# Ledger of designs, part 337: peptides against a protein of PDB entry 3T6J

Target 1, 375 residues: chain A of PDB entry 3T6J
Amino acid sequence: PIVESYIGFIESYRDPFGSRGEFEGFVAVVNKAMSAKFERLVASAEQLLKELPWPPTFEKDKFLTPDFTSLDVLTFAGSGIPAGINIPNYDDLRQTEGFKNVSLGNVLAVAYATQREKLTFLEEDDKDLYILWKGPSFDVQVGLHELLGHGSGKLFVQDEKGAFNFDQETVINPETGEQIQSWYRSGETWDSKFSTIASSYEECRAESVGLYLCLHPQVLEIFGFEGADAEDVIYVNWLNMVRAGLLALEFYTPEAFNWRQAHMQARFVILRVLLEAGEGLVTITPTTGSDGRPDARVRLDRSKIRSVGKPALERFLRRLQVLKSTGDVAGGRALYEGYATVTDAPPECFLTLRDTVLLRKESRKLIVQPNTRLE
Target 2, 372 residues: chain A of PDB entry 3T6J as posed
Amino acid sequence: PIVESYIGFIESYRDPFGSRGEFEGFVAVVNKAMSAKFERLVASAEQLLKELPWPPTFEKDKFLTPDFTSLDVLTFAGSGIPAGINIPNYDDLRQTEGFKNVSLGNVLAVAYREKLTFLEEDDKDLYILWKGPSFDVQVGLHALLGHGSGKLFVQDEKGAFNFDQETVINPETGEQIQSWYRSGETWDSKFSTIASSYEECRAESVGLYLCLHPQVLEIFGFEGADAEDVIYVNWLNMVRAGLLALEFYTPEAFNWRQAHMQARFVILRVLLEAGEGLVTITPTTGSDGRPDARVRLDRSKIRSVGKPALERFLRRLQVLKSTGDVAGGRALYEGYATVTDAPPECFLTLRDTVLLRKESRKLIVQPNTRLE

## One batch from the design tools (peptide; made by RFdiffusion4, then SolubleMPNN)

Design b2_p29_7_s2 (from b2_p29_7, 13 letters changed)
Fold by OpenDDE base, seed 1:
Structure b2_p29_7_s2 (fold): chain B 375 residues (1-375), chain A 29 residues (1-29)
Amino acid sequence: as target 1 above (375 residues)
Amino acid sequence: SPPPGPVRLGLSSARYESVFFAEPGDKFP
């Protein structure tokens, strides 16, 4: 088998300051079959990047073809196992040197094993469909998230010599209609500028890219889905995301007014964006469970994904990117923290829903050993 | 330059009801 590994101080999730990397490492074997699908996505990446809702001037000047590999983990050393990885974590290097994507396939496989009776917050009519397509839809989402999410966008930079990596006279901010008024100075990075929101903000951007681009027919085709299957994959991907946004409330600490997990915060933000879109796209309905205690149901109107959801996500995603590119921390923080705020305001009453989420959560299942089998 | 933030799709714990889960101990700024 083809063996891959990485090791080092890579991720900073556990650092309250987001500055110290946790020592992490893995040994894995290449899943050739799944890797082939990701390679097809890579082959279309340059074209798909053009479908993102920002001007080419806000995209990387030169597309650098990355590697994308699906891996079956044999051993993982760290506090948590990701579903996908995009490295390096330095935006400047991603823009100038390229990047590598990996999907931890067998980790995903464990997560894909869903018991119907344990599937919370979905309508009964959606459960079977969700179970059927959760895995495939998540494969699509992971691919898009890593490759075209984290792998997209340009940071406007002024170097130490005063030179810009963009034409200051001609590049227009699509949100304001004006010339670019802010950028990253020499030595400034995404993390240094956006600090406390940087990780979650970026994850939100990447997740949004996934949802947005999964609507593109070429994407579904690359993953082998056509016709009704493709539509089901789209639906389940979006449904999974809005459900995840509700589940995310577990990771909010009201007493501290903070989030404990970047990805979950990101997913909550997306839920808020889609709820704001209105028009019956997303509905969260408090219910009473069979035990007489609070429950909830998330509904996503399939017919409104493209008509209502996509435009809302487009605008939001463009704003995320523009604010990121221009280093507009004030604007970015205002936007992101606005959607990340958890209150008990009606109609959603998120703090009340949080109680429901906590009540309904399943006991944690630990991954105590890797599982890999040759077929 | 400051260390980069995490860039990954997190899946730290396996729950059969969701593909999206992180360890309770995970924290970020």
Scores: peptide ipSAE 0.018, ipTM 0.549, DockQ to the pose 0.101; fails the geometry check
Fold by OpenDDE base, seed 3:
Structure b2_p29_7_s2 (fold): chain B 375 residues (1-375), chain A 29 residues (1-29)
Amino acid sequence: as target 1 above (375 residues)
Amino acid sequence: SPPPGPVRLGLSSARYESVFFAEPGDKFP
């Protein structure tokens, strides 16, 4: 078997400023079958990048073919096991040297083992579909998130010699219609500029890319889904995201007005974006559980995903990228923190919903690291 | 500046269903 490993200070999620890496290490074996799907995705990446809702001038000038593998983790040392990894985290290196994508396949498999009776916040009619397609939809989402999410977008840079990596005279900001007004100067990085929101913002961008591109038939075909199955995978992927946005409230600390988990914050932001879109796309309804205590239901109107959801996500995702590319910290922070704000304002009453989420919280599952053998 | 680290997809299900959740962070050299 092909063995993959890495070790070092990798992820900075535990650093409030997104700068200091946590020490991690893993040993894994390549899942050849799933890796083949990702290889097909990589083969289509250059074309799929063009489907993202920003001008080519805001995308990498040169497509660098990344490595993408699905791994079955044998051993993982760290505070948490991710579902996917895109390295390196330095945007400048991603732009110039390329990157590697990893899906931790068996981590996803374990996460899918939710019992139907324990599924919270879903309509009864959605539970079976959710259970059936959660796994496959996650594979799609992870692939898109890592490869085309984290692997996309350009940072506008002025180097130490004063040279720009973009044509200052001709490149137009699609949001303002004006020339580019800001960029990264020598020594400035994504993390240094966006600091406290950098990690979550980037995760939100990547997750949004996943949701947006999963609507593309070619993507679903790559993963082996067509027709009704493809539509179900799309639906469950979006449903999972909006549900995750609700579940995310667990990781918000009202007293400190902060988020304790970057991915969950990102998912809440996406939920807010999709709620803002209105038109019945997403509905969160407080209910009473069978135990007489507060509960809630998340509803996603399948028929509104393309007509309402996609345009809303398109606009939002474009704004995320433009603000990132231009190093517009003020604009980026205003946008992101605006959607990340948790209040008890109607109609959602998110702080009240948070109480419901906490009430319905289930015990965290333990991941048992497997042994593997060749037969 | 810390070396660039991987950006990870933290699945919400992993929070409830998995012990480990990775968050992306940009590292300085």
Scores: peptide ipSAE 0.015, ipTM 0.525, DockQ to the pose 0.095; fails the geometry check
Fold by OpenDDE base, seed 4:
Structure b2_p29_7_s2 (fold): chain B 375 residues (1-375), chain A 29 residues (1-29)
Amino acid sequence: as target 1 above (375 residues)
Amino acid sequence: SPPPGPVRLGLSSARYESVFFAEPGDKFP
């Protein structure tokens, strides 16, 4: 097996100042099969990027294939096990010596493993299918999320010399029909510009890319799914997302009107987008559990994913990208926070649903590290 | 264009579920 490892004071996320690294180390084995799928996805990325719902002028001018590897973690020393890692963290080293992008595949698989009897908020008819395809669908989602989500889109920039990386005269904002009126100036970054919503916004964009592109036959083929299996993977991927949007309510703090988890906020936003699409695409129904206490069910109409869901997501995703590209913080914040707002307004009554979500909250899973043997 | 910041995945703390991607136009050895 191909073994990868690293050790040191690497990640600074626990530092309030974002500077001091926490000690971390792992030993992992390359999942060759999954890595190969990701490699094929990367190889197809340039073509797939053209399928994204924004003009080529809003996509990067040149594409070079990044590296992406799936790792099965054997041992991990640290305060937490990440789902993905990029190392080194030093930009200069990344640029001069390269970097490694990895997904901790088995960690993700375990993290989302749920026993059927504990699987909340799904209809009984969907549970077995969900359990069967949750892992594979998530692999598809992660691959798309990382490579084509985060790896897509162009930021319009004016450099320190006043030069633009886009043609101001010819590039048109597809949302407004006008020339580009805003951009990133020298020293401005995505994070600096969008600040408090930057992380969640970007995650939402990436998740949306995943949902959108997983509908593409080539993507499913890359991951080895064909026919009915491919359709089931698509269905479960979308179902997982809408379910996640409901689960996300756990991470909302009503008293502070804020979200505590960027990804979950993003998933809630996507749920809101798909609910807004209407036409019976997504239905959340309050129910009563077997214990006599509040419960809920999420239903996704498979037959409406392409006809209703895709167009809704397409429009939303394009707006996300356009606002990101142009550095339109006001517009971006208005859009994103609008969908991220949690109220108790009917018909969804999200604050009430939140109580249900909290009531049905699952215990945090213990991740037990595996062992390996040479045969 | 500058690359986006770290990307995070999963339900757990976003602090430990991040991955960083370079710009699509970047080629590394």
Scores: peptide ipSAE 0.015, ipTM 0.489, DockQ to the pose 0.035; fails the geometry check
Fold by OpenDDE base, seed 2:
Structure b2_p29_7_s2 (fold): chain B 375 residues (1-375), chain A 29 residues (1-29)
Amino acid sequence: as target 1 above (375 residues)
Amino acid sequence: SPPPGPVRLGLSSARYESVFFAEPGDKFP
């Protein structure tokens, strides 16, 4: 097998400022089959980028073909094992050695190994389908999230010499219908401007791209799904996201009015967007479990994903991108924090639901290092 | 089931984005 490894200060999720990397290391084996799917996705990336809901002027000018590899982790040292990574994070190495996107396949597989009786917050009719397609759907989501989520969108910049990387006279803000009125000045970055919401905001954008583009037939074909299977993969992907949005409440601290996990905050925001869309697309119903204690059920109307969900997500995703591109921190913060707010207001009563989520919380799953042998 | 694991951005979202697209001054092999 092809073995890959890395070691060093890599990811900054534990840094409140998103700048300092945590020491990590892994050894992994290439999953050739899944890697091949990601390579097909890479081959289609330029075309798929055009399907995103913003004008080409808000997309980066030149696409660079990256490597995309799925890895099965043999060992991982760190505070947590990610589902996907992008490496290297060092500019010098990027310039000399290039880039690689990585999906950690067996991490996902382990996460998918859910016993039906322990699966929370789903309707009984959805559980078997969810168990069947969670893995495949998440492979789709990760690929889209990494390649077309994080890999998409342009920042409007004025350099130190006063030059713009966009035509001020012709580029129109699709949300306002006006010329571009804000941008990143010299020395300003995404992280520096959006600061405390930058990480979660970007994760939300990337997750939204995944949900949005997974509806595209070409994407499903790349991953080997057609017909009814493709529709089931789509359904389960969306269902997983809305369920994740509910589960996300575990990571909210009411006393501090803050989120402790950027990805989960992002997923909650998406849930709020889809709930706001209304029309019966998403329903969260408090129930009583068989044990007599509080429970809840999440329903996603499959028939309304394209008619209700997609338009809602499209509008939201476009707004995220436009605000990001223009460096509109005030607008971006207002939008994102608005959806990220957790109250006990009806009808959802999210703080009450949070109690239910905590009550039904599953034990943390750990991946134990496997043994490998040559045969 | 546990929530899906985090998808890493690296050190910054900006750096991650640069993996896919050339920025002014970027030189990629």
Scores: peptide ipSAE 0.016, ipTM 0.466, DockQ to the pose 0.033; fails the geometry check

Design b2_p29_7_s3 (from b2_p29_7, 12 letters changed)
Fold by OpenDDE base, seed 1:
Structure b2_p29_7_s3 (fold): chain B 375 residues (1-375), chain A 29 residues (1-29)
Amino acid sequence: as target 1 above (375 residues)
Amino acid sequence: APEPGPSRLGPSPERYESVFFAEPGDRFP
């Protein structure tokens, strides 16, 4: 088998300021079959990037073909095991050597092992479909999230010599119709400018890219899904996201008005965007469980994903990118924190829903042994 | 002009660090 490993101070998600990396490491074996699917996605990446809802001027000038590998983890040392990773996180190495995307396939498999009776917040008629397609939909989402989410978009920069990486006279902001009025100056970075929202904002962008592009027929074809199966994968991917947005409330601390997990905050934001779209696309209904205690159900109208969901996500995703590209921290913060705000305002009453989420919280899964085999 | 780079342990705007978690609570105890 082909063995891969990494080790070091890699991810900063546990740092409240997103600055200090947590020491982690893994040893994994390459899953050749799944890696081949990701290679097909990589082969289509340049074309798929054009499907993103921003003009080419807001996309990278040069497409760099990334590496993408599916891995079965044999051992992982850290506070948590991710499903997907984009590394390295060091700019110098990214610029000189490129980057690698990895999907931790057997970690996903563990996540898929949810018992039907323990699956919370879904309608009964969705549970079987969700269980069936959660895995495949996650493969799609991880691929898109890593490769085309994090791998997309351009930052407008003025270097130390005053030169711009864009034509100030011709590039138009698609949101305002005006010329570009803000950019990153020398020494400014995404993290330095957007600071406390940078990680979550970017994760939200990447997740949104996943949802948006999974609607593209070519994407599902790459992963081997056609016809009704492809539509089910799409549905479950979107359903999973809106459910995740509800589950995300666990990671909100009302007393501090703080989110403790960047990805969960991102997923909540997406839920808010899709709820705002209205028209019955997403419905969260408080209920009473069989135990007589509060419960909730999330419903996604499949028939409205393309007609209502996609346009809403398109607009939102474009705004995310434009604000990111232009270094508009004020606008970006206003947009993102607006959707990330958790109140008890009707109709959703998110703080009340949070209590329900906490009440229905499942015990944390413990990964005690690798889920791998050799054939 | 080059794009701004990330901090020492931070993500690159053009090649952003990412960790996708399949299940809530996986990263934080």
Scores: peptide ipSAE 0.027, ipTM 0.536, DockQ to the pose 0.065; fails the geometry check
Fold by OpenDDE base, seed 5:
Structure b2_p29_7_s3 (fold): chain B 375 residues (1-375), chain A 29 residues (1-29)
Amino acid sequence: as target 1 above (375 residues)
Amino acid sequence: APEPGPSRLGPSPERYESVFFAEPGDRFP
């Protein structure tokens, strides 16, 4: 077996300032079969980047091909186990040496071992499909999210000498039809400009890329899905996202108007985008559970994913990227916070739904480290 | 001010590193 490990102060999610890393370490074994799928995805990355809904001028001039490996974790020391990791976290090394994407495959497998009877907020007819395809669909989503989500898009920059990394005369903003009016100046970064929304905004962009590109036949082929299986994977991936958007309400604190988890905020935003698309694409229906207490059901019309969902997501994703590229903080904040707002306004009544989500909250699962044996 | 380097994979390396699913009862802290 191929063994990989890392150790150190790595992730900064627990730092209120997003700067200080917590101590983390793992030992894992390479999953060769899944790694091969990610390698194929990497090999297709430059072509797939062209499928994203922004002009090439808003994409990176050169794609730095990363390594992508699926790992089965043997031991993990840290506060939580992620589904995917991009390393190193050093900008200088990423620029000069590149980066590595890691998927923690067996962590996902255990996490999604959902008992059918405990699966909340889905129609009964969707539960079996969801259970069957949640894992595979998530592999697709994680791969796209990391490689083509975070790995995509260009920031327009003016350096200290006044030089631009884009042609001011020829590059057109696809949303306005005008020349580029804003950019990052020397010393300005994504985090420094977008600040409190930067992390969640970027996660939302990456998740949206996943949903958008999973519709592409080449992506499904890379992961080994064809025909009805491919359509089911797409359906479950989108269904999982809209369900996650509902579950996200757990991580909203109404009293503080704050989100406590960046990814969940992102998923709620995507839910709002898809709800806004209308046409019966997504429906959230309050119900009464078998226990006589409030419940809810999320319905996604699979027949409308391409006709209604894709165009809505395309427009939204393009706006996210354009605002990011141009450093338009005001526009970006207005867009993102607009969709991230949680009220009790009809028809959705999200604050009421939040009460239902909290009521149906499952107990925290414990991950126990596996043992290995020689065959 | 440091010269703007090439477009990074993300805003800060630390924020782009991990995909977390945070479902109720999720593994993530």
Scores: peptide ipSAE 0.020, ipTM 0.538, DockQ to the pose 0.049; fails the geometry check
Fold by OpenDDE base, seed 3:
Structure b2_p29_7_s3 (fold): chain B 375 residues (1-375), chain A 29 residues (1-29)
Amino acid sequence: as target 1 above (375 residues)
Amino acid sequence: APEPGPSRLGPSPERYESVFFAEPGDRFP
């Protein structure tokens, strides 16, 4: 088997300023069958990028074909195991070597072991479907998130010589209808400008890309889903996201008004966006559990994903990208922190729901490294 | 069997780790 590994200071999610990397490493084996699906996704990436809700002027000028591999992790040393990775995070290496996307396939497979009776916050009618399709839908989400999420979008830059990487006279901001008024100057980076929200904001953009593009029939076809199965995968992917947005409240610290996990913050933001869309798309209902204690149910109306959810996500995702491209930190913070704010305001009463989430939380999951053998 | 999900003690298995690859200078060297 082909063995993949990396080691070093890779991810900065544990740094509040997104600057310092955590030291981690893994050894994994290539899953050829799943990698083939991601290769097909890569082959379609240039076309799928055009489906994203921003003008070509806000997309990369040239598409660079990345590598995408599904990996079965043998060992992972770090604070946690991700489902997907896009590396390297260093600009110099990206320029010389490109970037690689990986899906940690056997990490996702652990999701299939969810016990129905322990599955929180879902309607009974959704539980079996969720259990059945969580894994497959997550494969789709990871692929889109890494390749077309993190792999998409352009930053407007003025270099040290004063030259722009965009035409100031012709490029129009689709949100304002005006010429571009802000950009990254020499020495400015995404992380340096957006600082405390940079990681979570980008994760939110990537997750949103996943939800948005998973609606595209070509994507589902690439992953081997068609007809009713494709629709179920879409439904479960969106359902998983809105559920995750509720679960995210565990990672909010009210006393400090901060989030402890960038991805969960991102998922909460998406939940807020979809709730704002209204029209019965997403409903969170406080309930009483069989134990007599508070519980909750998240309902997603399948029939409204395309009619209500997609347009809401489209507008939001476009705004995320435009603000990112233009380096508009003020606008970006206003947008993102607005959706990331957790209050007890009705009708959602998120702080109260947080208590419910904490009450229903499960013990930390332990992933045990597998063995492999030759046959 | 464990399920990927949020973890108080570290990043969730459901998290995605990523890089910015748009233009030179998007990240620190």
Scores: peptide ipSAE 0.019, ipTM 0.478, DockQ to the pose 0.079; fails the geometry check
Fold by OpenDDE base, seed 4:
Structure b2_p29_7_s3 (fold): chain B 375 residues (1-375), chain A 29 residues (1-29)
Amino acid sequence: as target 1 above (375 residues)
Amino acid sequence: APEPGPSRLGPSPERYESVFFAEPGDRFP
């Protein structure tokens, strides 16, 4: 078997300021079969990057072929086991040196084990489809999230010598129509500038890239889906995201007006974006469960994903990237915190929905990792 | 302080299940 490992202070999700890494390490074995799919995605990455909704000037100047590997985790030391990883966590290094992507395949496999009777907040008609395609759709999402999410976009930088990595005279901000007015100075990083929102914001961008690009037929083909299967994978991927946005409310603390989990905050933001799009794309309906207590249902109109969802996500994703590239913390914070705000305002009444989410919360499960030996 | 969670992309806690990843006969190439 091919063994892969890493160790160090890597992820900053537990730092309120997004700067200090938590000690983490793993030992894993390469899953060759699944890795082959991700390698095909890598082979298409340069082309797919052009499909992202920002000007080439906001994308990396030179494509650097990254590595992507699916891993079966043997041992993971950390506060939480991810489904995917993109490293290093410095955008400047990603731009100049490249990056490594991994999908933790057996972690995803655990996530696939969904019991229908315990599946909350979905319409009955969607449950079987969701269960069937949750795994495959999540594989697609992880691949896109890591490779083309975290692996995309350019930071505008002025180095210590005063040189810019972009043409100040010709590069135009697509949102303002003006020249670039802000950038990262020497010593400034994504995390240092965006601080408290950096992790969640970046996760939101990466998740949005996943949703956006999963609509591309080439992506589905890479993962082996065509025709009706491809459409079902798309639908379930989007459905999973909007459901996750509702589930995310568990991780909001109203008393502190803060989020406790970066990815879940990101998913809530995406839900808000898609709700804002309107036109019946996403509907959250409070219901009464069989136990007579509050429940809810999330509905996604699959016929409106491309016509309503994609344009909404496109605009939002472009804004995320532009604000990130330019180091516009004020604009970025205003945008992101705006969508991340949780109130009890109608029609959604998110604080009320939060109570429902908490009521329907399942107990946290444990992941028991394997050992292995030569036979 | 943020609650400990998965890196980069991870399933929500509700997606985790008590499981032993390795199945009998599984091989790691």
Scores: peptide ipSAE 0.028, ipTM 0.562, DockQ to the pose 0.051; fails the geometry check

